# Ledger of designs, part 172: peptides against a protein of PDB entry 4PN1

Target 1, 261 residues: chain A of PDB entry 4PN1
Amino acid sequence: KIEMNFLNKPIVPDTTKVISNFLTHYLITEPVEHVEIEAKLGTLIDLETQNRFEFPVMNETILNPEFNLRTRFESDMTASEHKYLNEFLNQAFRDSQKPGRLPFAYKHTKQVDLFYETEDNSRDKIRVSKNQSDNQVLACVKKRRVADLFLYCPNDAFDIRISISDELPVSMPSGNQQPSLTRLKDRVGYVHQEIKIDLTKTTQNDPVYDTTERHELEVEFGNIADLRDRAQKAKDGMEAPLFRRVQLFMDNVRILRREHS

## One batch from the design tools (peptide; made by RFdiffusion4, then SolubleMPNN)

Design b1_p25_2_s4 (from b1_p25_2, 12 letters changed)
Fold by OpenDDE base, seed 5:
Structure b1_p25_2_s4 (fold): chain B 261 residues (1-261), chain A 25 residues (1-25)
Amino acid sequence: as target 1 above (261 residues)
Amino acid sequence: SELIEKMILTSKNWSEEIWRNSRLP
């Protein structure tokens, strides 16, 4: 007979604990009401070298936000990488449809995001999302970035940014207001066990930037209510449900960040 | 605008490529 360890119980990776605590803070301790929690694949760039950040670690490492590491995060990837991930996820989707598996759900969305300045000239813009086909309004929100947690992943194709945002529903801008920015989003979305995986191609006209297109992959918690419940239980001393959910999330992220052409 | 049309066209091309390759619903 073989046991898992000398306690014969599952062990929780430290990364899971750190992330769980991070999430618990913004779910329970200082709760964000309309919280969005997502991980984006990208690259930590060293501001001094303008190359990928190098840190003296050999595996996935959560960077301490209290330290200024002089880095920026680029959530963009190459078209080829994006294509590869799409093909990979398509195959995963197909495989999940087989008997005995939990199936992926799939959705393809094309939308236009219109950004408007707020009356108070706050940094937060109002985003109106419309369906590209019929211009139906899908959402009108004011998104506030609350917190970021960065994972340096030296062995993988991508680093990770876990972000917590508040997507506050707001009223539509006045008819006399013009968008300050227009962005087209072409998104293919995969959902497995309430974890959302989105491949998004964005096109925007930004005179400041040379590139008008961006390719992003994001992984999002699809059931915030459940996650909040788990986080509350964790605060009450029952951490296992939260750890399991975070572990699932991170495993999916880890799978994706390792894939490259 | 011409720019918007170009963006839409680009998006359509990308989507078509995805559908052609994936054949997913």
Scores: peptide ipSAE 0.016, ipTM 0.440, DockQ to the pose 0.013
Fold by OpenDDE base, seed 4:
Structure b1_p25_2_s4 (fold): chain B 261 residues (1-261), chain A 25 residues (1-25)
Amino acid sequence: as target 1 above (261 residues)
Amino acid sequence: SELIEKMILTSKNWSEEIWRNSRLP
């Protein structure tokens, strides 16, 4: 008989604990009402060198937000990398349809996002999302980035930003108001065990901002209610359900960030 | 832990500042 360790009990990695606590704070302690929790693949850029950031660590590391590391996170990848990931996920989707597996769900969405200024001139803009085909309103929200947690991943193709956002539903802008920014999104979404994986191609035409095509991959918790419940249980002393869910989330992220063309 | 709580608070403030100063909406 083999035991897991000298206590013969499961052990939770520090990464899982740190992330779990981070999430619990914004789910329970200072709860964000309309919370979105996602991880984006990208690159930590050293502002001095404009190259990928280098830190004296040898593996996945949560960066301490107390320190200004003079970095920026670029949530973008090349078209070829994006294509490779799409193909990879397509194969994963196909494999999951086989007997004995839990299947992926798949959805392809094309939408237009219209951004409007607020009356208070807040940095938080109102976003109206519409389906490109029929202009049906999908959402009208005021999104605020609440917090970020950055993971430096020196052994993988991508670094990770985990973000907490508040997506407050708001009324539609007045009819006389013009959008300050228009963004087209072509998104393919994969859902497995309520974890959402989205590949998004974004096209933006704006006189103020650089016009560019962006390629993003994000991993999102698809069941916030369940996650909040797990976080509450963790606060009440039962941490295992939350840890398991965070571990699942991070394992999916880890799989994806290792893939590259 | 105290360290984690401090990190969370710092992260919140830092992230908000970065977001406000971001060129992108």
Scores: peptide ipSAE 0.000, ipTM 0.250, DockQ to the pose 0.080
Fold by OpenDDE base, seed 2:
Structure b1_p25_2_s4 (fold): chain B 261 residues (1-261), chain A 25 residues (1-25)
Amino acid sequence: as target 1 above (261 residues)
Amino acid sequence: SELIEKMILTSKNWSEEIWRNSRLP
């Protein structure tokens, strides 16, 4: 008989622990009420070289935010990469429909986001999301970025930013207000085991940024209530359920960040 | 872990600063 180690007990990778603790903080310790937790694929850019960041590590590494690494995260990819990932996910979707598998769900959404300024000098804007087809209001929220955790992935096509956000539902802006920014989103969404994978093409006319089109891939925890319950259990000493969920999330992220055309 | 908590706090503060100074919504 083979044992898994000299204790014959499961161990948890550091990455899983760090991410789990990070999530637990904003789920339980300092809970974000309307929390959104997502990972975006992108590239850590060295601000000095404007090339992909090079750090003296050889594998997936959570960057220590205490260090001034002089980086920015570009949550974007080429149209070609985005198309490839779409095709990849389409195939994964098809394969998951086979007997013995857990199936993907699929949804295609086109929406427009209208951003409005607030009266309290807050940098947080009100976002009104509408369907492009019928202008039905989908959401009206004030989104605030709470925290980020960056993963440098030297062996993969993409680096990762895990973000904690607060999406506070708010009242619609007054009818006489004009949006400060309009953004079109074409989103293809996949859901597998309550993990959401979104491919989003964003188009905007921004006077500040030259980039008018972005291609993003996001992986999001689709069941926050369950995740919060798992995090609470972890705080109470039962960490395994949280670790398993984080491991699932990260494995999906790892699959995606390795794919390239 | 003390280190993890410190990292979380630092990440939070940094993220808030970046968000506040961001030109994009």
Scores: peptide ipSAE 0.000, ipTM 0.267, DockQ to the pose 0.089
Fold by OpenDDE base, seed 1:
Order: C-alpha cells, then structure tokens, then sequence
Structure b1_p25_2_s4 (fold): chain B 261 residues (1-261), chain A 25 residues (1-25)
C-alpha cells in the first residue's frame, strides 16, 4: 500500500556511488593485484590545532582528496572505547547465533610483526608476521598504501579512512638482517557476510620512547574476488550488485562508528 | 612465492568458533 518513492524503485545514496567508483578504479581500471580494502575508525586531526578538524558540514561527508586540508588521520582510540566495541561485537555475535540469523564467525589471534628495510631502500618495509605462540610465519609482505578516502563524520564518535593497499608477497629477508621495528598484535576478528571486523591491540617498543599501545578497529572486504566481479559488472553497466555490497559494508561501518561508552 | 601467498591466505582464513577468548573489560 506504500511505495519507496515516486518511481517505486530503490535509490542509491550518493555516498555509495562515490565509494563504489573509488573502489572500481583500483579493482578494475588500474587494478591492484593483491588488493586490501579496509575502513579504519579514527579521527581527522587538524594539524594546526591538533584537535579534531571541524569541517563546515553537518553529516557524513566524503572529503575531496584533491584538496590539501592540512589534516592527518589518527586510527587510534582509547582503551575504553576499544573495550566497549569489543563488548558490543560480542553481543552482536551472540545475537547472530539465534535462529533465523546469519551467524558471525570469530577468531582470536596473537602475532608479532617484524619490519625490515628493503634492499632497494624503498620507503615500504617488509613485514614478517609470526604467531606468538609457536613463532610460525604467517605472512611476509610488502604493503604499499595505494589510496585513501576520508569520511568526516561530525555526528559520530569516529571519522573513517577507507584505504586501498597492495599486500605484495615477498621473500623472507636475509637471515643476517635485523628488524628495524617489532610490533605485537592482539587481534579479535569477527566475520559476518564476508565482511571482516577486527579489533586490534598493538604494542610497540621504541628504544627512545616507552612502550606505546594502540587500539584500532578496522572493517575489511573479506571476499575481494567477489568484489572485483561486482566491480567488473558495474563497468559493464550493471551497477546494482556493487552498490549493494558497498552499502552493506558502509552500513556496518556506520553502526560501529556510532557506538561509544 | 606461491607458498607465501598461501600462507597469507591461510592467515586471513577465518575459522568459525565460539568466542571464549575475547578481550575482557
């Protein structure tokens, strides 16, 4: 007895279109081979004031990357915020196990990341990840940040950075090479409909500075092959599957960034 | 290498399990 709108057809939010186009570029147009696509919760910081930046907008806004806004993105949050999100996700996990729901999967990992300089003296470091319990090598990659898209969210606890990265598998560093940096990671991961949500506690030792602890939440596309297929279809004129997937991703991000203790 | 790629994929593989080792408040 009611219709969605005067066309009685779904409408795609502009945010979804912009993000979809952004992703399509790095999936199809200039494809990144070992692409990682994730959103991190954090804060856009004004470089002058060192406080959260205040943009002249009243809601979620994708920032134009062509403008130098003299900001930085801090992907850290307080321990209290991180704990709250953990509790929130635990409850969401429990609720999803009920009949009629699609269940979350859960994984807890503890790893150590060792960073090495590259032989070509490139800016990017080689990261060797090992399991803390048995020292098994989990990954050896050279991660390159390809592109970022920032969302200012004045009504929410966090701003968002969507990042395109290339995780290039590389050979292990030479046995005589020492790591330039060591980082411990305690990660709890939740997966729902192939979207990964990770809460990560990072501990880093600096010879000059005391131990630094960071708390991060990231949301990642768990099925890149499917996403790439959807992006290709979009390039071929069928945009709906991509839009639906991006909408799902962003709705999950929106849920998380609104939560606070 | 293919081995490294497999290792990376394995590390990103999510096994279903009941949460019992999550972070405590």
Amino acid sequence: as target 1 above (261 residues)
Amino acid sequence: SELIEKMILTSKNWSEEIWRNSRLP
Scores: peptide ipSAE 0.006, ipTM 0.318, DockQ to the pose 0.015

Design b1_p25_3_s1 (from b1_p25_3, 10 letters changed)
Fold by OpenDDE base, seed 3:
Structure b1_p25_3_s1 (fold): chain B 261 residues (1-261), chain A 25 residues (1-25)
Amino acid sequence: as target 1 above (261 residues)
Amino acid sequence: SLKEEIEERQKLLEKKLEEKAYAPL
């Protein structure tokens, strides 16, 4: 009978360990209260060349945040790539409805995000999200980006940014306050095993460059409470549940970043 | 007014989004 290795035991990939430790830090060690954890597909851009960053590695590589690589991350793709991914996910959705599979859930959402300046002119704006059809308030939050982890993926169409954010619920702005920025979002959302995959078209008016459209793909942990429980268990010496969940998340990301038109 | 300008921009954005809407499942 064939064995997995000379110990005949599973081995955890180093990538899984690094990401798990990163998540554990912001879930348990220095816990973010209203944490959002997502991966965005995009491109690491070299600030000097303005082209995709090139690094002397041959596969998926987590970049060390201690090094200033003089890069920026562009969380965008072409309309054709975005459309292709939508078609791909639609097919995956259909296939998952078959007997013997775990089904996707699907949701299409159109919303408007209104951004307001804070009274103290703090850097973080208040975001009011409303349903586009009936103008009902969906959320009112102040979102703070806490940390990023970048994956350079030389063999794939996209690089990855894993972000830790704090979405602080706040009171609605005063009725006399006008939004400083408005964004429209058309979001097609898929959920499989509590991993959320969102394709979002964002339209925004720029006062200098007219109207811009962004195409984003996000993969998010849909059950933070479960993830936090797994992270706590990992801190207590039982790492396997966390590793399995992170592996699932990353496998979904890896599938998506390889797809393109 | 600023409010009117924002509303006009929003309408323009809505139109652009509708023109590029994906087909539902």
Scores: peptide ipSAE 0.023, ipTM 0.465, DockQ to the pose 0.011
Fold by OpenDDE base, seed 4:
Structure b1_p25_3_s1 (fold): chain B 261 residues (1-261), chain A 25 residues (1-25)
Amino acid sequence: as target 1 above (261 residues)
Amino acid sequence: SLKEEIEERQKLLEKKLEEKAYAPL
């Protein structure tokens, strides 16, 4: 007979605890009302060297946000990387349709994002998202970045930024306002067990720079109400449901960042 | 350099892509 360990009880990885506590803070302790929680694949860049950041660790590690490491996070990837991930997720989708599996849901969306300056000249812009085909308004929000948690992943092709944002629904800008920025988004979305995985190709025209294209992959908690409930239970002393959900989220992130490594 | 890192990653990915069916975004 084999036991899990000398206590014969499950143990929670430290990474799971740290992330869970981070989420609990912004879900429960200082709650963000319209919270979005996502992880993006990208690269931590050392501002001093302009190369990928190098930390003296040998595996996935959460960087302490209290330290200014003089880094920036590049959430972009190459077109070929993006294509590879798309092919990988398409295969995962197909495999999940087989009997005995939980199926992916899939959606392809093409939208235009219009950004407007706020009357108070705040840093936060109003984003109006519309469907490209029929111009139907999908959302009108003011998005504020609340907090970031960075994971340095020396063994993988990508580092990770977990971001907490507040997406405040706001009224449409007045008809006399012109957008300061327009972005076209081609997004393929995969949902498995209420975890959203989005591959997004973003095109924007910069008045100073030529048309730029960005390729992003993001993983998002698709059921915030459930996550908040789990976080509340954790705050009340029952941590297991939250830990399980965070573990699921992180395992999906880990699969994606390892795929071409 | 960052450029070299990207090029190396690209080369690795291209090799992997040769073995897989194309599925555009």
Scores: peptide ipSAE 0.040, ipTM 0.359, DockQ to the pose 0.017
Fold by OpenDDE base, seed 5:
Structure b1_p25_3_s1 (fold): chain B 261 residues (1-261), chain A 25 residues (1-25)
Amino acid sequence: as target 1 above (261 residues)
Amino acid sequence: SLKEEIEERQKLLEKKLEEKAYAPL
């Protein structure tokens, strides 16, 4: 007979605990009302060297936000990497349709995001998202970045940024306002067990940075209400449901960040 | 005008997006 360990109970990785605590803070302790919680694949760049950040660790490591590590995060990848991930996810989708599996859902969306300055000239812009095919308004929000948690992943193709954002629904800008920025998005979305995985090709004319195209992969918690419930239970002393959900999320992220062409 | 420039820019971006559209499943 084999047991899991000397207690014969599941053990929670420290990474799961740290992330769970981070999420609990913004779900329960100082709750963000219209919270979006996502992980982006990208690269931690050392501002001094302009190369990928090098830290004296050998595995996935959450960076302490209290320390200025002189890094920036680039949420981008090459077209080839993005294509590979698309093919990988397509295969995962197909495999999940087989009997005995939980199926992926799939959606392909082409949208245009129009950014407007706010009347108070706040740093947060109003984003109007429209479907490219029929110009139907999909959303009108003011997105505020609340917090970030960075994971340095020396053994994988990508580092990770977990972000807490507040996506406040707001009224449409007046018809006389012009957008300050237009962004086109070609998004391929996958959902498995309420975890959303989006591959997005963004086309944008940036007069300053000359960034005309970006390739992003995002992993998002698709059921915030459930996550908030789990976080509340964790605050009440029952941590297991939250840990399980965070573990699922992170395992999906870990799968994806290891994949590259 | 700025409006016209934005519109033309958008059209150009749309064209670029169409030319490099992602393959669906």
Scores: peptide ipSAE 0.047, ipTM 0.433, DockQ to the pose 0.011; fails the geometry check
Fold by OpenDDE base, seed 2:
Structure b1_p25_3_s1 (fold): chain B 261 residues (1-261), chain A 25 residues (1-25)
Amino acid sequence: as target 1 above (261 residues)
Amino acid sequence: SLKEEIEERQKLLEKKLEEKAYAPL
């Protein structure tokens, strides 16, 4: 007979606990009403060298925000990396359609995001998202970044930023108002067990800025109500459901960040 | 205090991230 440890009981990885606590804060303790929780693949850049930072750790590590780490996060990848991940996810999609598996759902969306200044000259802009083909309004929101948690992943192709955002639905801007910024998004979305994985190519024609195209991969909790329920249960002393959901999320993130061409 | 520093850093981060989020590519 084999036992899992000397207590013969499951143990929760520390990473799972830290992330769960982070999420619980913005789900329950100081709840964000229209919360979006996503992980983006990218690179922690050393501000001095402008290269990927090398922390003195050997594995996935949540960075302590209390320290001045002198880093920035670039939520971007090369076109080649993005293409590779697209091919990888396409294969994962196909494999998930086989008997005995839980299937992916797939959606391809092309949208335009129009950003508008607010009347109160607030820092947050109003984003109107429209379908590129028929100009159907998909959303009108004011999105505010609330918090970030950074994971340094020295053994993988990408580092991770987990972000908490507030996506507040707002009224459409006045008809006479012109957008201050326009972005085109080509997004392929995969959903597995209510976890959303989006590959997004963002294009912007700007005469001033060098980068006109960005390639992003994001992993999002697709069922916030369920996650909030799990977080509440965790606050009430039943942590296992939250830990399981966070573990699932992180395992998907870990799979993706390891893939490279 | 450490708490105040964290809060200030968070506000600064939010500011920078919002600027980046809405900044041109």
Scores: peptide ipSAE 0.000, ipTM 0.240, DockQ to the pose 0.037; fails the geometry check

Design b1_p25_3_s2 (from b1_p25_3, 9 letters changed)
Fold by OpenDDE base, seed 4:
Structure b1_p25_3_s2 (fold): chain B 261 residues (1-261), chain A 25 residues (1-25)
Amino acid sequence: as target 1 above (261 residues)
Amino acid sequence: SLEELIREQQELLAESLEKKAYAPL
């Protein structure tokens, strides 16, 4: 018989606690009404060196947001890395279809995002998302990023940004308004145990700049209502459900950030 | 092996957390 430790009780890693507290704040304490919670793979870049950030730590570390580390986060990867991750996830999908496993769901979506300025000249633009094939409106939202939490991962291919966003549903812009920006998205989506993993290729045409392409990998909590319920229970003293969900999320992120071509 | 031990500990933790999730307050 094996026991977990000398108390034979579960112990939660500090990383899980910190992230759980961060999520609880924006789910319960200062609740974001239409919350989106996602992790993006990318690179923390030191603005002084223009290289990947170096910190005197040897493992995954949540950076303290109270300190200005003079960094930027680049949520982009090479086409080769993105392709490798796609192949990796495709294999994971196939393996999950085997008997005794929980299967992935898969969806391939091509959409166009149209960005519109608001009448009040607010920083937040209205985004209209349409299906590229039939122009069906998928969403019309005003998205505001509320908070970020950065994880420096010195042993892995990527660093992580966890973001809290508010996606407020809004009315469609008037027919006389022209979009200030258009963006094409080619998204391959995987869902496993209500954790959503998206590989997204974005193409943007700028009149001034050449066409820019970005390759992103996002991991998102697919069931916000459940997560909010878990966070509320955590506030009420029952933390285990939240910790379990955060651990699942982070383990998936950890798998992905270790993969590279 | 270390891998087996890690897996076992992770499973135990997961099971324990899930069990607590359904335990009445």
Scores: peptide ipSAE 0.005, ipTM 0.325, DockQ to the pose 0.037
Fold by OpenDDE base, seed 1:
Structure b1_p25_3_s2 (fold): chain B 261 residues (1-261), chain A 25 residues (1-25)
Amino acid sequence: as target 1 above (261 residues)
Amino acid sequence: SLEELIREQQELLAESLEKKAYAPL
């Protein structure tokens, strides 16, 4: 018989605890009402060198947000990398349809996002999302970025940004307002165990810089109500359900960031 | 449960590492 360790009890990685505490803060302690929690693959860029940030660590490391490291996060990847990840996820989808597995769900969506300035000239814009084919309104929200947590991943192709956002439902802009920005989104979405994985091609028309295209991969908690329940239980002294869900999320992120063209 | 997941992951990792130890680099 093999034992796990000298206590024969499971231990929780420190990374899981740190992320769980971060999430608990914005789910329970200072709750965001319409919270979105996502991880994006990208690159931490050193503002001084304009190269990938370097830190004296040898593995996945959560950066302390209290320190100004003079970095920016670029969530864009190459078309080749994006295509590779799409092929990888397609294969994972196919494999999950086999007997004895939990299946992926798949959805392809095309939408247009229209951004409107607010009357108070706040930094937060109103986003109207429409179906690209029939112009049906899908959502009208004011999205506020609440917090970010950055993971430096020196052994992988991508670094990670975990973001907390508030997507406040708002009324449609007046018919006289013109959008300040329009974005086209082509999104391929995969869902497994209520974790959403989205590959998004974003096209933006800029009158000065011509049309720009961005390729993004995001991983999102698909069941916020369940996550909030788990976070509440954690505050009440039962941490295991939250740790389990965070570990599942992070393992999916870790799989994806290791895949590269 | 968390305990079950951690156990499964640790066992899978141990098995994987054991297999690699017997494989040429």
Scores: peptide ipSAE 0.005, ipTM 0.316, DockQ to the pose 0.019
Fold by OpenDDE base, seed 2:
Structure b1_p25_3_s2 (fold): chain B 261 residues (1-261), chain A 25 residues (1-25)
Amino acid sequence: as target 1 above (261 residues)
Amino acid sequence: SLEELIREQQELLAESLEKKAYAPL
């Protein structure tokens, strides 16, 4: 018989603990009402070199937001990388349909996002989302980025940004307002154990700026109510449920960021 | 450019987070 360690009890990785605390802050301590929590794959860019950031660490490392490392995060990948990840997820989907597994759900959506300036000149724009096929309004929201947590991943193809956002439902803009920008989204979504994995091709048309195309992969907590409940329990001294959920989320992220063409 | 706007937003967010003296718990 072997034991896990000298206590023969599970131990929580520090990464899981740090992320759990980060989430708990915006779920419970300073609660975001309409919270969205997602991880995006991308690259930490050194603002001085314009190359991928290099830090003297050898593994996945959460960057301290209190330190200005002079970095930006590019939540983009090549079309080939994006295609590879799509094929990878398609295979994972197929494998999950086998007996004894929990199956993925799959959805393909195409939407257009129209962004409108607010009357108060706020930096937060109103986003009207419509289905591309029939122009049916899907949502009208004001999305505010609340916080970011960056993970530098020197051994993987991608770094990670975990973002806390507030997605507030708002009234439609007045009919006299023109959108400041439009964004076409072609999204394939996979859901496994309430973790959402989205591959999104985004085409942004800006009246002032040139058209830009982005290829994004995001991993999102699909059940915020459950996550908030777990975070509350953690704050009350029962941390295990939250740690397990965060570990699941991060394991999925880790799988994805290791895959490359 | 979009990149510049993203950078600006990220810088502003980083500054905001720094000023808040974020402590996870």
Scores: peptide ipSAE 0.000, ipTM 0.218, DockQ to the pose 0.048
Fold by OpenDDE base, seed 3:
Structure b1_p25_3_s2 (fold): chain B 261 residues (1-261), chain A 25 residues (1-25)
Amino acid sequence: as target 1 above (261 residues)
Amino acid sequence: SLEELIREQQELLAESLEKKAYAPL
């Protein structure tokens, strides 16, 4: 018979607790109404060196937001890295269709995002998303970044940014208003156990830098209502359901950030 | 339960490490 430890009781990793508390704050304590919670793969860049940030730690570490580390986060990767991750996820999808496994769902979407300035010249732009094939409006939102939590991952290919955003539905811009920016998005989406994994290739025309491509991978909580319920239970003293869900999310992120070409 | 999940993960890790120890060089 195998026991977990000398008490034969579960112990929750500190990383899981910290992330769970972070999520609980923006789900329950100061609730974001139309919350989006995603992790992006990328690189923490040291503003002084312009290289990947170096911190005196040896494993996955949540950075304290109270300290100015003079970093920026680059949520981009090379085309080859992005292709490798796509092939990896395709194989994971195929393997999950086998008997005895929980299957992935797959979706491929191509959309155009049109960005409009607000009447009050606020920092937040209105985003109109349309299907690229038939120009049908998919969404019209004003996205506000609420909070970020950064994970420095010295042993992995990528660092992680967990972001809390508010996606406020808004009315369509006036018919006479021209978009300030147009962006094409080619998104390959995988869903497993209500965790969404999206590979997105973004193409943007820039007057200065011509056409630029960005390659992003994001992991998102696909069932916010369930997550909010779990967070409420945690606030009420029953933490286990939230910890389990956060652990699942982070394990998927950990798998992906270790993969590289 | 969280306890069961942790136990299962530990068992899987132990099994994986054992397989690596006996893998051909």
Scores: peptide ipSAE 0.000, ipTM 0.311, DockQ to the pose 0.018

